# Peptides against a protein of PDB entry 1IK9, part 52

Target 1, 211 residues: chain A of PDB entry 1IK9
Amino acid sequence: MERKISRIHLVSEPSITHFLQVSWEKTLESGFVITLTDGHSAWTGTVSESEISQEADDMAMEKGKYVGELRKALLSGAGPADVYTFNFSKESCYFFFEKNLKDVSFRLGSFNLEKVENPAEVIRELICYCLDTIAENQAKNEHLQKENERLLRDWNDVQGRFEKCVSAKEALETDLYKRFILVLNEKKTKIRSLHNKLLNAAQEREKDIKQ
Target 2, 207 residues: chain A of PDB entry 1IK9 as posed
Amino acid sequence: MERKISRIHLVSEPSITHFLQVSWEKTLESGFVITLTDGHSAWTGTVSESEISQEADDMAMEKGKYVGELRKALLSADVYTFNFSKESAYFFFEKNLKDVSFRLGSFNLEKVENPAEVIRELIAYALDTIAENQAKNEHLQKENERLLRDWNDVQGRFEKAVSAKEALETDLYKRFILVLNEKKTKIRSLHNKLLNAAQEREKDIKQ
Target 3, 195 residues: chain B of PDB entry 1IK9 as posed
Amino acid sequence: MERKISRIHLVSEPSITHFLQVSWEKTLESGFVITLTDGHSAWTGTVSESEISQEADDMAMEKGKYVGELRKALLSVYTFNFSKESAYFFFEKNLKDVSFRLGSFNLEKVENPAEVIRELIAYALDTIAENQAKNEHLQKENERLLRDWNDVQGRFEKAVSAKEALETDLYKRFILVLNEKKTKIRSLHNKLLNA

## One batch from the design tools (peptide; made by RFdiffusion4, then SolubleMPNN)

Design b1_p12_1_s2 (from b1_p12_1, 7 letters changed)
Fold by OpenDDE base, seed 1:
Structure b1_p12_1_s2 (fold): chain B 211 residues (1-211), chain C 211 residues (1-211), chain A 12 residues (1-12)
Amino acid sequence: as target 1 above (211 residues)
Amino acid sequence: as target 1 above (211 residues)
Amino acid sequence: SILDELLEEDLE
């Protein structure tokens, strides 16, 4: 089961933060449970897949688009500047919400809620879920932080090895060239010496022919 | 201000999860505000630095050790298997907690709480804080996840460059030796050819002298 | 080293 708790402001009680909990299985399209609380009272309603389909049809909206708007309205949390306006009557237990566009507001959905007999239990469970979510997110944060620190070390280690490899390649090339030049110069000196000996032998032979 | 909310079980109401909020500035030693709620009622008390010092003295415990035990008791959240037992009387508004060691329980601290007139406001604020903490932790998680993915890419990139550098070093060495052998062999062939020419010139001169 | 061996073979 997926769950989202959001803060909302009701048009009727703009000074009192309400909490809107939505719970669903896999997709909001398959239905959801909505719970509203003010920290004293709670109201709950179940919305079926058929009701979602009917509401989409009544709005003449494509179901996927309608569910997309429901997801934005019910799961995003509404700030005071939000495109979504929430209304609830404690007397009728009727909850409805509107999407406010520039010059036009339209009702996006409505639900009949039931007043919870023991709101304290619902509120406690809601707080428990928040605390569980905090603990889970903290554990994930600590894990990700440790992995991040590990990856930073591993990156620095490989970077340092890479820099050493580059330097070692340059040093190897320089050393090999120096050694090769020494050997080649020795061979060049031998070649020059042998050429001079051949020139001298030819000059001596030309002298011996000239008696 | 630092704040921690924990679930606790009261000895008097073991079936009802209570929430213990502790709020403090920098250190718990400098005093704290404690708030208890069951999701319907709330009770709050302020504990001063002087009260903490007095309680430590009354317990004949070193203040730093005492504050360390307070921190464990009040901030860790108590599970049913916890070393800390919480007691509260709704009639007297007296809150106390014990540390349970193997064969000995001892009172660790006690506070007089005051019943909050509007518990719904305290509960709403508590839920708001939980939701804010969730949002902050989610944002941190998303950031750490993105950094982790970045560092993984960067590590793979440097690792790949390092492996290429190693291979390029080995290839460079092999290529330089091959080229050197070719040039050296050419010089050796020239030296051998020049030696043979010198030997032939010497043999011809010895024939001309016998002639 | 192979270079030292190549140098020694060039000294005979």
Scores: peptide ipSAE 0.024, ipTM 0.847, DockQ to the pose 0.302; fails the geometry check
Fold by OpenDDE base, seed 2:
Structure b1_p12_1_s2 (fold): chain B 211 residues (1-211), chain C 211 residues (1-211), chain A 12 residues (1-12)
Amino acid sequence: as target 1 above (211 residues)
Amino acid sequence: as target 1 above (211 residues)
Amino acid sequence: SILDELLEEDLE
């Protein structure tokens, strides 16, 4: 079961924050349970998949698009754009919400809610869920933070090895050239010496022919 | 202002979860506000720094150690060890908590609470705080996740550069040796050729003398 | 090393 709690403002009671809990199985499209509370009273309703389908049909809206609007309305809370307006009558227990667009507002959905006999239990469970969610999110944050610290260390280690490899490549090239130059210079010296010996031998032969 | 909400069980009402909110400025030692709720009623009390100091003195405990115990008791909730037992009388509004050790239990602190006139407001504010904390923690989680993904990419990039550097070092060494061998072999061939010319010249001289 | 071997062969 998935659930989302959001704070909303009711048009009839704009001075008090209400909380809208929506609970569903896998997808909001499969139906959901809605709970409204003001921190003293609570109201609950169940919305079936068939009701969602019927409401989409009545709106002449594709079901997936309609569910997408339900998700935005019911799970985002009153976003800063007041795109969704929530209405509730405590007397009739009738909850409805509208989508406000620049030139038109339309009813997106309506639910008959039942007053919860023990609102304190619903409120306690709601607070428990919030506290559990906080604890789970904190544990995830601590895990991600530790993983970030590990990745930073691993990055620094590879970076340091890379820098050492670059330096070692340059040093290797320089060292090999120095060694090669020494060997080549020795061979060049030997070639020069042998050429001089050949020149001297030729000069001696030319002297011996000239008696 | 810092605050922590925890779920606790009261000895007098073990069947219902209570919520203990503690709020403080910078340090718990500076004093705190405690709020207890059962989701229907709420009770609030203020504990001053002087009361904390006096209670530490009465317990013959170092203040920092005492505050450390207060923090464990009041901010951790009922941990799985039931090390802290919470008691509250709705009639007297007297709240006290005990630390249970293997062989002894002792009262860690006590507070006179006042029944809140508008518990729904306190409950709404408490839920708002929970929802705000969830949103903040979710935003932190998303940030840390994005940073982790970045660090993984950065690590893979450096690792790939490092592997290329290693391969390039080995290739450089091999290429330099191949080039050096070619030049060296040319010089060795020239030395051999010059030695053969010297040997031939010496043999010709020896023939000319025998002639 | 191959370099050292190449150096030693020329002493012979």
Scores: peptide ipSAE 0.023, ipTM 0.847, DockQ to the pose 0.336
Fold by OpenDDE base, seed 4:
Structure b1_p12_1_s2 (fold): chain B 211 residues (1-211), chain C 211 residues (1-211), chain A 12 residues (1-12)
Amino acid sequence: as target 1 above (211 residues)
Amino acid sequence: as target 1 above (211 residues)
Amino acid sequence: SILDELLEEDLE
């Protein structure tokens, strides 16, 4: 089962933060349990897949789009732009929420809740879930941090090997050219010496022909 | 201000999870505020630096070691080994905790708490802190995940460049040797040709002398 | 080295 707890403000009690817990099995579309608490009282309602479908139909909205709006309203909490307005009557246990657009506000959904007999148990379980989520996220953070440190070391090691390879390539090229120039110069000197010997021999032969 | 919320079990109410919030400015040694809740009622006490020092002295324990034990007891919650036992009297508002060792249990500390008049506010604030901590840790997780993905890409890029550098070094060496061999062979052929011309010229001169 | 071998073959 998945769950999300969000902080919301009720129109009826804007000074008191409420907490909206939504829990579902696989997809929010298959239905969910909604729990509202003010830290003293709690209210719970079950929303079926059929109710979600009926609300989507009543709104003339495609079900997937409607569920997408439900997800934004119920799981994001009060987004920074107060796009969703939450209303709750403690007397009727009627919960409804509206989407506020620039020129239009419309009711997105409504649910009947029931007052929980033991709100402390619901609140304790909610806090336990928060603490468990914190612990899980901390363990994940520590793992990711260690992995980052490993990857950074591995990157530095390969970078250092790469720099050594570049330098070794340049050094190899320079060394080979130096050696080649030495050998070529020696061969050029031998060629020049042999040409001079041939010229001298030809000059001597021309002198020997001229007696 | 730093805070830690922990789940604890009271000896008096082992079936009901309690939550222990400890808050402090910089170090636990400088004093702290302790808050206990069962999700319905809350109790708060302020523990001063002088009280911590007095408890350490009464135990004949070095203050830093005592604060280290307080940190383990109060901030770790019920560690997996039930090393710490928590006791609370709702009537006297007296909170005390014991360290359980194999052969010895001893009282580690005790505090007078006061019942909070508005426990719902304390509980709401506690839940808000948990939700804020979850959001912060999630943002950190997303950041670390993106950084891991970046570092992995950067590692793959440098590894690929390194492999190309190795291959380019080997190719350079092979190409330079091939070019050098061609030039050397040309020079060797010229040297051999010049030597043969010198030998022929010497043989012709020897024939011209014998004639 | 191939270079050294190439150098030695030129000394004969």
Scores: peptide ipSAE 0.024, ipTM 0.847, DockQ to the pose 0.381
Fold by OpenDDE base, seed 5:
Order: structure tokens, then C-alpha cells, then sequence
Structure b1_p12_1_s2 (fold): chain B 211 residues (1-211), chain C 211 residues (1-211), chain A 12 residues (1-12)
């Protein structure tokens, strides 16, 4: 089961933060359980896939689009833009919510909720879920932090090896050229010496012919 | 202000999860506010630095060690080892907790709490804090995830450059040696040719003298 | 070194 808890403000009680819990299996489209609490009382309702389909049809909205709007309304809570307005009557237990567009507001959905007989159990379970989620997220955070530190070390190690490889390549090239120049200069000197000996031998032969 | 919320089980009500909230400024040693709730009622007490010091003295315990035990008891909750036992009387509003060692259990501390007149406000604020903490931890986790993905890319980039540098170094060395051998062989051939010309010139001179 | 070997062969 997936769950999301959000803070909402009711139009009838804007000074009191309410909490909206939605629970579902795999997809919100397959139906969900909604729970509303003010920290003292709780109200619960079950919404079936059939009811979601009927509400989409009544709105003349494609089901996937309607479920997309439900997801935004019920799982994000009232975003800072007041895009979704929530209403609840404690007397009738009627919960409804509206989408506020720039030029038009429309009812997105409505649910009949039942007052929970033991609200303290629902509230305790909600707090337990929050604390479990905090613990799981903290453990994930610590894991990601350790992984981040590992990756940074690994990066520094490879970077240092790369810099050493660049320097070693430049040093190798310079050293090889120096050695090659020395050897080639020796060979050039030997060639020059042999050439001079040939010239001298030719000059001596020309002297011997001229007697 | 720092805050920690923990689940605890009371000896008097072991089937009902309670929540212990502790709030303090910088260090628990400077005093704290304790709040207990069962999801319906709430009880609050303030513990001063003076009271903490007095309790440490009454226990004949060093203050830093006592505060260390308070931190373990009140901030971790009942760890799975039942190392800390919590008791509360709803009638007297007396809260006390014990440390259970292998051979000895002792009272670690006690507080007189006051019943909160509006427990719903305290519970709502507690849930709000949990939801804020979840949101903050989620944002941090998303940031760390993105950073890890960045570091992994950066590592792959440097690794690929390093591998190319290694291959380029080996290729450079091989190419330089090949080129050097070619040039050197040309110089050796020229030396051999000049040496043969010198030998021929010497042989011709020896023929001319014998003539 | 290969370079040193290549130098010595030319003294012969």
C-alpha cells in the first residue's frame, strides 16, 4: 500500500491545519482510502475505482486526466498557489474540493466520510508512519552521503592518476627526443668525419697525378 | 530550537504507542521541554538546567554522564532492547523512566507534567513538524542523488581521459621508437657507404703506387 | 636501452 499525508486548510476552519491522508494500492485509479484529521477527530472514507470512473464521466473528463487531477489535489495538498480549495462539513461529513483556475473554479470531487469512533488510534498510526518515513529517509540520506564521499575520493584518485599520466607522457617525449638527438648528432659527426677523409684522399690523389 | 520525537511504550499502557517530544536549545544540558501524547491527550513539562544538575547530584552522577543518559533515553525512545522503561500516571501527571541494566534497574529521571488544555494544537504542531522534516529530508535526498549522479559522470569522464592518456603514451613511445629506428638506419647506411668509398679510394691509391 | 644497443652496433 502506498500512502501520502498532506496538510490542508479547510474553507470552514482556515485557522486550523488539517491533515489529509490518502492510501492506495499501486495506483490511485484503482481506488483509495481517504482520512481527514484535525488532531482530535478523524473522518474516513473509501473511494472505489467505480466511483472514480463515475466522477470522471460526470465531469466529462477522461479518466486518466481526472486521476491526474486527483493526484495533484490529494497528494500534494494545497500547494502554495491555493490551486485546490478544500471544504468539509463536520455535520454532514461531506468533503469536497475545488480546482481554482485563473478564470474558473470547478468542483473536482466529493466524498462522504464517516467519523472515526477511535480517532486517537488513527492519529497514533499517522504519527507512527511519519516517524517511520523520517527514519527511512534519514537512513537513505546517510547512505547517499557516504556514497557521495566515496565517489569524490574515487574522482580525486583518478584525477591524480590522470595528471601524473599527462606529466609522464610529456616527460617521456622530452626524454626520448633528447636521447635521439644525442645519438643522431654522433652519427652526423661520424658522417662529416668520413666525408672529410674522402675529400682529403681525393686531394692527395690529384697531387700524385700532377709529377 | 532542536526537537526530537520518539515512540515510547508506557508500562501502564503497553498496548498504546505514546509519543515523546523533547525540545531544547543547542544542548539538552541547558534544559528542555518534554511533551507526551497518546494521540488524544497531551502533557507538557519544562525541565531547567538547575533541575538536571540537581538530579545528577542526587544520583551521584557526573552531569555530562547524566545528560548523556538523558539523551539516550529521551531522544532515541525505547530502543528495541527495552533498555529504558517509561512510566506515566495520568492522575498525578508524574512521568518517570528507568534504565534497565543486566543486573540492576534504576530510576534515571522523573518529571511532573501538566495536562495540556488544547491537545489538538499540540498534536497538529507535532504532525506539522513531522511533515516538514519529511519534506526537508526528501529535498536533501534529491540533492544528494543529483550530486551522486554528477560525481559519477565526472568520474567516468576522468576515467575515460585517463585510459586515453595511457593508450596515447604507449602509442607515442612506440611511434617515436619506430621513427628513430628509420632515421638511425639511414644514417648507418650512409656511414657504411662512406666507409666503402674510403676503402675503394685507398685500394686505387695502392694500385697507382704499385704501378 | 634499445638506444644504447643501437649505439654499440655502430662501433663494430
Amino acid sequence: as target 1 above (211 residues)
Amino acid sequence: as target 1 above (211 residues)
Amino acid sequence: SILDELLEEDLE
Scores: peptide ipSAE 0.023, ipTM 0.846, DockQ to the pose 0.461

Design b1_p12_1_s3 (from b1_p12_1, 7 letters changed)
Fold by OpenDDE base, seed 4:
Structure b1_p12_1_s3 (fold): chain B 211 residues (1-211), chain C 211 residues (1-211), chain A 12 residues (1-12)
Amino acid sequence: as target 1 above (211 residues)
Amino acid sequence: as target 1 above (211 residues)
Amino acid sequence: SLLDELLEEDLE
């Protein structure tokens, strides 16, 4: 089962933060349990897949789009732009929420809740879930941090090997050219010496022909 | 201000999870505020630096070691080994905790708490802190995940450049040797040709002298 | 080295 707890403000009690817990099996579309608490009282309602479908139909909205709006409203909490307004009557246990657009506000959904007999148990379980989520996220953070440190070391190691390879390539090229120039110069000197010997021999032969 | 919320079990109410919030400015040694809740009622006490020092002295324990034990007891919650036992009297508002060792249990500390008049506010604030901590840790997780993905890409990129550098070094060496061999062979052929011309010229001169 | 071998063959 998945769950999300969000902080919301009720129109009826804007000074008191409420907490909206939504829990579902696989998809929010298959239905969910909604729990509202003010830290003293709690209210819970079950929303079926059929109720979600009926609300989507009543709104003339495609079910997947409607569930997408439910997800934004119920799981994001009060987004930074107060796009969703939450209303709750403690007397009727009627919960409804509206989407506020620039020129239009419309009711997105409504649910009947029931007052929980033991709100302390619901609140304790909610806090336990928060603490468990914190612990899980901390363990994940520590793992990711260690992995980052490993990857950074591995990157530095290969970068250092790469720089050594570049330098070794340049050094090899320079060394080979130096050696080649030495050998070529020696061969050029031998060629020049042999040409001079041939010229001298030809000059001597021309002198020997001229007696 | 730093805070830690921990789940604890009271000896008096082992079936009901309690939550222990400890808050402090910089170090636990400088004093702290302790808050206990069962999700319905809350109790708060302020522990001063002088009280911590007095408890350390009464135990004949070095203050830093005592604060280290307080940190383990109060901030770790029920560690997996039930090393710490928590006791609370709702009537006297007296909170005390014991360290359980194999052969010895001893009282580690005790505090007078006061019942909070508005426990719902304390509980709401506690839940808000948990939700804020979850959001912060999630943002950190997303950041670390993106950084891991970046570092992995950067590692793959430099690894690929390194492999190309190795291959380019080997190719350069092979190409330079091939070019050098061609030039050397040309020079060797010229040297051999010049030597043969010198030998022929010497043989012709020796024939011209014998004739 | 191949270079040294190429150098030695030129000394004969």
Scores: peptide ipSAE 0.021, ipTM 0.847, DockQ to the pose 0.373
Fold by OpenDDE base, seed 1:
Order: C-alpha cells, then structure tokens, then sequence
Structure b1_p12_1_s3 (fold): chain B 211 residues (1-211), chain C 211 residues (1-211), chain A 12 residues (1-12)
C-alpha cells in the first residue's frame, strides 16, 4: 500500500492546517482511502475505481488525465498559492476540491467522508507513519552518505593511480629514448671509425701504386 | 532549536502509543521542552538547566552522564524492549521515567507537565514538523542519490582512462623496443659490411706486396 | 633489463 500525507488549507478554515492522507494500492486509479484530520477530529472515505471512472465521465475528462489531476491535487500538498482549493463541510461530511485556472475554477472531485469515532487512533497512526517514514529516510540518507564517501575515496585512489601511470609512461618514454640515443651514438661512432679506416687504406694503396 | 519526536509506551496505557516530543537549544543540558500527546490530549512542561542539575545531584550522578542518560531515554524512542520505562499520571500531570537494568530499576527523571488547552494545535504542529522533516530528508536523499550517480560515472570514467593508460604504457614500451631493434640491426649490418670491406682491402694489399 | 642485455650484446 502506498500512502501520502499532505497539509491542506480548507476554504472554510483557512487558519487551521488540515492533513489529507491518501492511501492506495499501486495506482490511485484503482481506488483510494482518503482521511482528513485537523488534529482533533478525523473523517475517512473510500473512493472506488468505479467512482473515479464515474467522476471522470461526469467531468467529460479522459480517465488518465483525470487521475493525473487527482494525483496532483491529493498527493502534492497544497500551499496557499496552489492551483487546488479544498472544501469540507463538517456538517455534511462532504469533501470537494477545485482546480483554479487563471479565469476559471472547476470542481475536480468530491467525496462523502465519514466522521471517525476514535480520531485519536487515526491521528496516532498518522504520526506513527510519519515517524516510520522519517526513520526509513534517515537510514537511506546514512547509507547514501556512506556510499558517497566510499565512492569519493575510490575515485581519489583511481585518480591518483592514473596520474602515477601517466607520469610513469612519460618517464619510461624519456628513459628509453635516452638509453637508445646512447647505443645509437656508439654504433654511429663505430661506423665513422670504420669509414675512416677504409679511406686511409685506399689512400695508402694509391700511394703504393704510384714507384 | 533541535527537536525529536519519539513513540513511547506508558506503563499506565501500554496499548496506546504516546508521542514524546523534546525540543532544546544546542544541548539538552541547557534545558528542554517536553510535550506528551496521545493524539487527543497533550501535556507540556519546560525543564530548565537548573532542574536538570538538581535532578542529577539528587540522583548523585555526574551531570554529563545524567544528561547522556536523559538523551538516550527521551530522544531514542522507546520500543517495548527498551531499557527505559515511561510513566505518566493524567490526574497529577506527573511524568517520570525509569532505567531498567537486569536486577534494578531506578528513576531517571521526573517532570510536572501542564495539560494543553488546545491539544489540536500542538498535534497539528507536531504533524507539520514530521511532514517538514520528511520533505527535507527526501530532498537530501534525492541530492545524495544524484551525487552518488555522478561519482559512479566519474569513477568509471577514470577507471577506464587508467586501464587505457596501463595498456598504452605497455604498447609504448613494446613499440619503442621494436623500432630500436630495427635501427640497431641496420647499424650492425653497416658495421659488418664496413668490416668486410676492410678485410678485403687488407688481403688485396698483401697480394700486391707479394706480387 | 632487456635494454641492458641489448647494450651488453653490442659491447664483443
């Protein structure tokens, strides 16, 4: 089961933060449970897949688009500047919400809620879920932080090895060239010496022919 | 201000999860505000630095050790297997907690709480804080995840460059040796050819002298 | 080293 708790402001009680909990299985389209609380009272309703389909049809909206708007309205949390306006009557237990566009507001959905007999239990469970979510997110943060620190070390280690490899390649090339220049110069010196000996032998032979 | 909310079980109401909020500035030693709620009622008390010092003295415990035990008791959240037992009387508004060791339980601290007139406001604020903490932790998680993915890419890139550098070093060495062997062999061939020419010139000169 | 061996074979 997926769950989202959001803060909302009701048009009727703009000074009192309400909490809207939505719980669903896999997709909001398959239905959801909505719970509203003010920290004293709670109201709950179940919305079926058929009701979602009917509401989409009544709005003449494509179901996927309608569910997309429901997801934005019910799961995003509404700030005071939000496109979504929430209304609830404690007398009728009727909850409805509107999408406010520039020049037009339209009702996006409505639900009949039931007043919870023991709101304290619902509120306690809601707080428990928040605390569980905090603990889970903290554990994930600590894990990701440790992995991040590990990856930073591993990156620095490989970077340092890479820099050493580059330097060792340059040093190897320089050393090999120096050694090979020495050998080649020695061979060039031997070649020059042998050429000079051949020139001298030819000059001596030309002298011996000239008596 | 630092804040921690924990679930606790009261000895008097073991079936009802209570929430213990502790709020403090920098250190718990400088005093704290404690708030208890069951999701319907709330009770709050302020504990001063002087009260903490007095409680430590009355317990004949070193203040730093005492504050360390307070921190464990009040901030860790108590599970049913916890070393800390919480007691609260709704009639007297007296809150106390004990540390349970193997063979001995001892009172660790006690506070007089005051019943909050509007518990719904305290509960709403508590839920708001939980939701804010969730949002902050989610944002941190998303950031750490993105950094982790970045560092993984950067590590793979440097690792790949390092492996290429190693291979390029080995290839450079092999190529340089091959090239130098060719040049050396050419010089050796020239030296051998020049030696043979010198030997032939010497043999011809020895024939001309016998002639 | 192989280079030192190549150098020594070039010294006979």
Amino acid sequence: as target 1 above (211 residues)
Amino acid sequence: as target 1 above (211 residues)
Amino acid sequence: SLLDELLEEDLE
Scores: peptide ipSAE 0.024, ipTM 0.847, DockQ to the pose 0.291; fails the geometry check
Fold by OpenDDE base, seed 5:
Structure b1_p12_1_s3 (fold): chain B 211 residues (1-211), chain C 211 residues (1-211), chain A 12 residues (1-12)
Amino acid sequence: as target 1 above (211 residues)
Amino acid sequence: as target 1 above (211 residues)
Amino acid sequence: SLLDELLEEDLE
């Protein structure tokens, strides 16, 4: 089961933060359980896939689009833009919510909720879920932090090896050229010496012919 | 202000999860506010630095060690080892907790709590804090995830450059040696040719003298 | 080194 808890403000009680819990299996489209609480009382309702389909049809909205709007309304809570307005009557247990567009507001959905007989159990379970989620997220955070530190070390190690490889390549090239120049200069000197000996031998032969 | 919420089980009501909230400024040693709730009622007490010091003295315990035990008891909740036992009387509003060691159990501390007149406000604020903490931890987790993905890319980039540098160094060395051998062989051939010309010139001169 | 070997062969 997936779950999301959000803060909402009711139009009838804007000074009191309410909490909207939605629970579903795999997809919100397959139906969900909605729970509303003010920290003292709780109200619960079950919404079936059939009811979601009927509400989409009544709105003349494609089901996937309607479920997309439900997801935004019920799982995000009232975003800072007041895009979704929530209403609840404690007397009738009628919960409804509206989408506020720039030029038009429309009812997105409505649910009949039942007052929970033991609201303290629902509230305790909600707090337990929050604390479990905090613990799981903290453990994930610590894991990601350790992984981040590992990756940074690994990066520094490879970077240092790369810099050493660059320097070693430049040093190798310079050293090889220096050695090659020395050897080639020796060979050039030997060639020059042999050439001079040939010139001298030719000059001596020309002297011997001229007696 | 720092805050920690923990689940605890009361000896008097072991089937009902309670929540212990502790709030303090910088250090628990400077005093704290304790709040207990069962999801319906709430009880609050303030513990001063003076009371903490007195309790440490009454226990004949060093203050820092006592505060260390308070931190373990009140901020960890009942760890899975039942190391800390919590008791509360709803009639007297007396809260006390014990440390259970292998051979000895002792009272670690006690507080007189006051019943909160509006427990729903305290519960709502507690849930709000849990939801804020979840949101903050989620944002941090998303940031760390993105950073890890960045570091992994950066590592792959440097690793690929390093591998290319190694291959380029080996290729450079091989190419330089090949080129050097070619040039050196040309110089050796020229030296051999000049040496043969010198030998021929000497042989011709020896023929001319014998003539 | 390969370079040193290449140098010595030319002294012969």
Scores: peptide ipSAE 0.022, ipTM 0.847, DockQ to the pose 0.433
Fold by OpenDDE base, seed 2:
Structure b1_p12_1_s3 (fold): chain B 211 residues (1-211), chain C 211 residues (1-211), chain A 12 residues (1-12)
Amino acid sequence: as target 1 above (211 residues)
Amino acid sequence: as target 1 above (211 residues)
Amino acid sequence: SLLDELLEEDLE
């Protein structure tokens, strides 16, 4: 079961924050349970998949698009754009919400809610869920933070090895050239010495022919 | 202002979860506000720094150690060890808590609470705080996740550069040796050729003398 | 090393 709690403002009671809990199985499309509370009273309703389908049909809206609007309305809370307006009558227990667009407002959905006999239990469970969610999110944050610290260390280690590899490549090239130059210079010296010996031998032969 | 909400069980009402909110400025030692609720009623009390100091003195405990115990009791909730037992009388509004050790239990603190006139407001504010905390923690989680993904990419990039550097070092060494061998072999061939010319010249001289 | 071997063979 998935659930989302959002704070909403009711048009009839704009001075008090209400909380809208929506609970569903896998997808909001499969139906959901809605709970409204003001921190003193609570109201609950169940919305079936068939009701969602019927409302989408009545709106001449594709079901997936309609569910997408339900998700935005019911799970986002009153976003800063007041795109969704929530209405509730405590007397009739009738809850409805509208989508406000620049030139038109339309009813997106309506639910008959039942007053919860023990609102304190619903409120306690709602607070428990919030506290559990906080604890789970904190544990995830601590895990991600530790993983970030590990990745930073691993990055620094590879970076340091890379820098050492670059330096070692340059040093290797320089060292090999120095060693090669020494060997080549020795061979060049030997070639020069042998050429001089050949020149001297030729000069001696030319002297011996000239008696 | 810092605050922590925890779920606790009262000895007098073990069947219903209570919520203990503690709010403080910078340090718990500076005093705190405690709020207890059962989701229907709420009770609030203020504990001053002087009361904390006096209670530490009465317990013959170092203040920092005492505050450390207060923090464990009041901010951790009923941990799985039931090390802290919470008691509250709705009639007297007297709240006290005990630390249970293997062989001894002792009262860690006590507070006179006042029944809140508008518990729904306190409950709404408490739920708002929970929802705000969830939203903040979710935003932190999303940030840390994005940072982790970045660090993983950065690590893979450096690792790939490092592997290329290692391969390039080995290739450089091999290429330099191949080039050096070619030049060296040319010089060795020239030395051998010059030695053969010297040997031939010496043999010709020896023939000319025998002639 | 191959370099050291190449250096030693030339001393002979």
Scores: peptide ipSAE 0.023, ipTM 0.847, DockQ to the pose 0.314

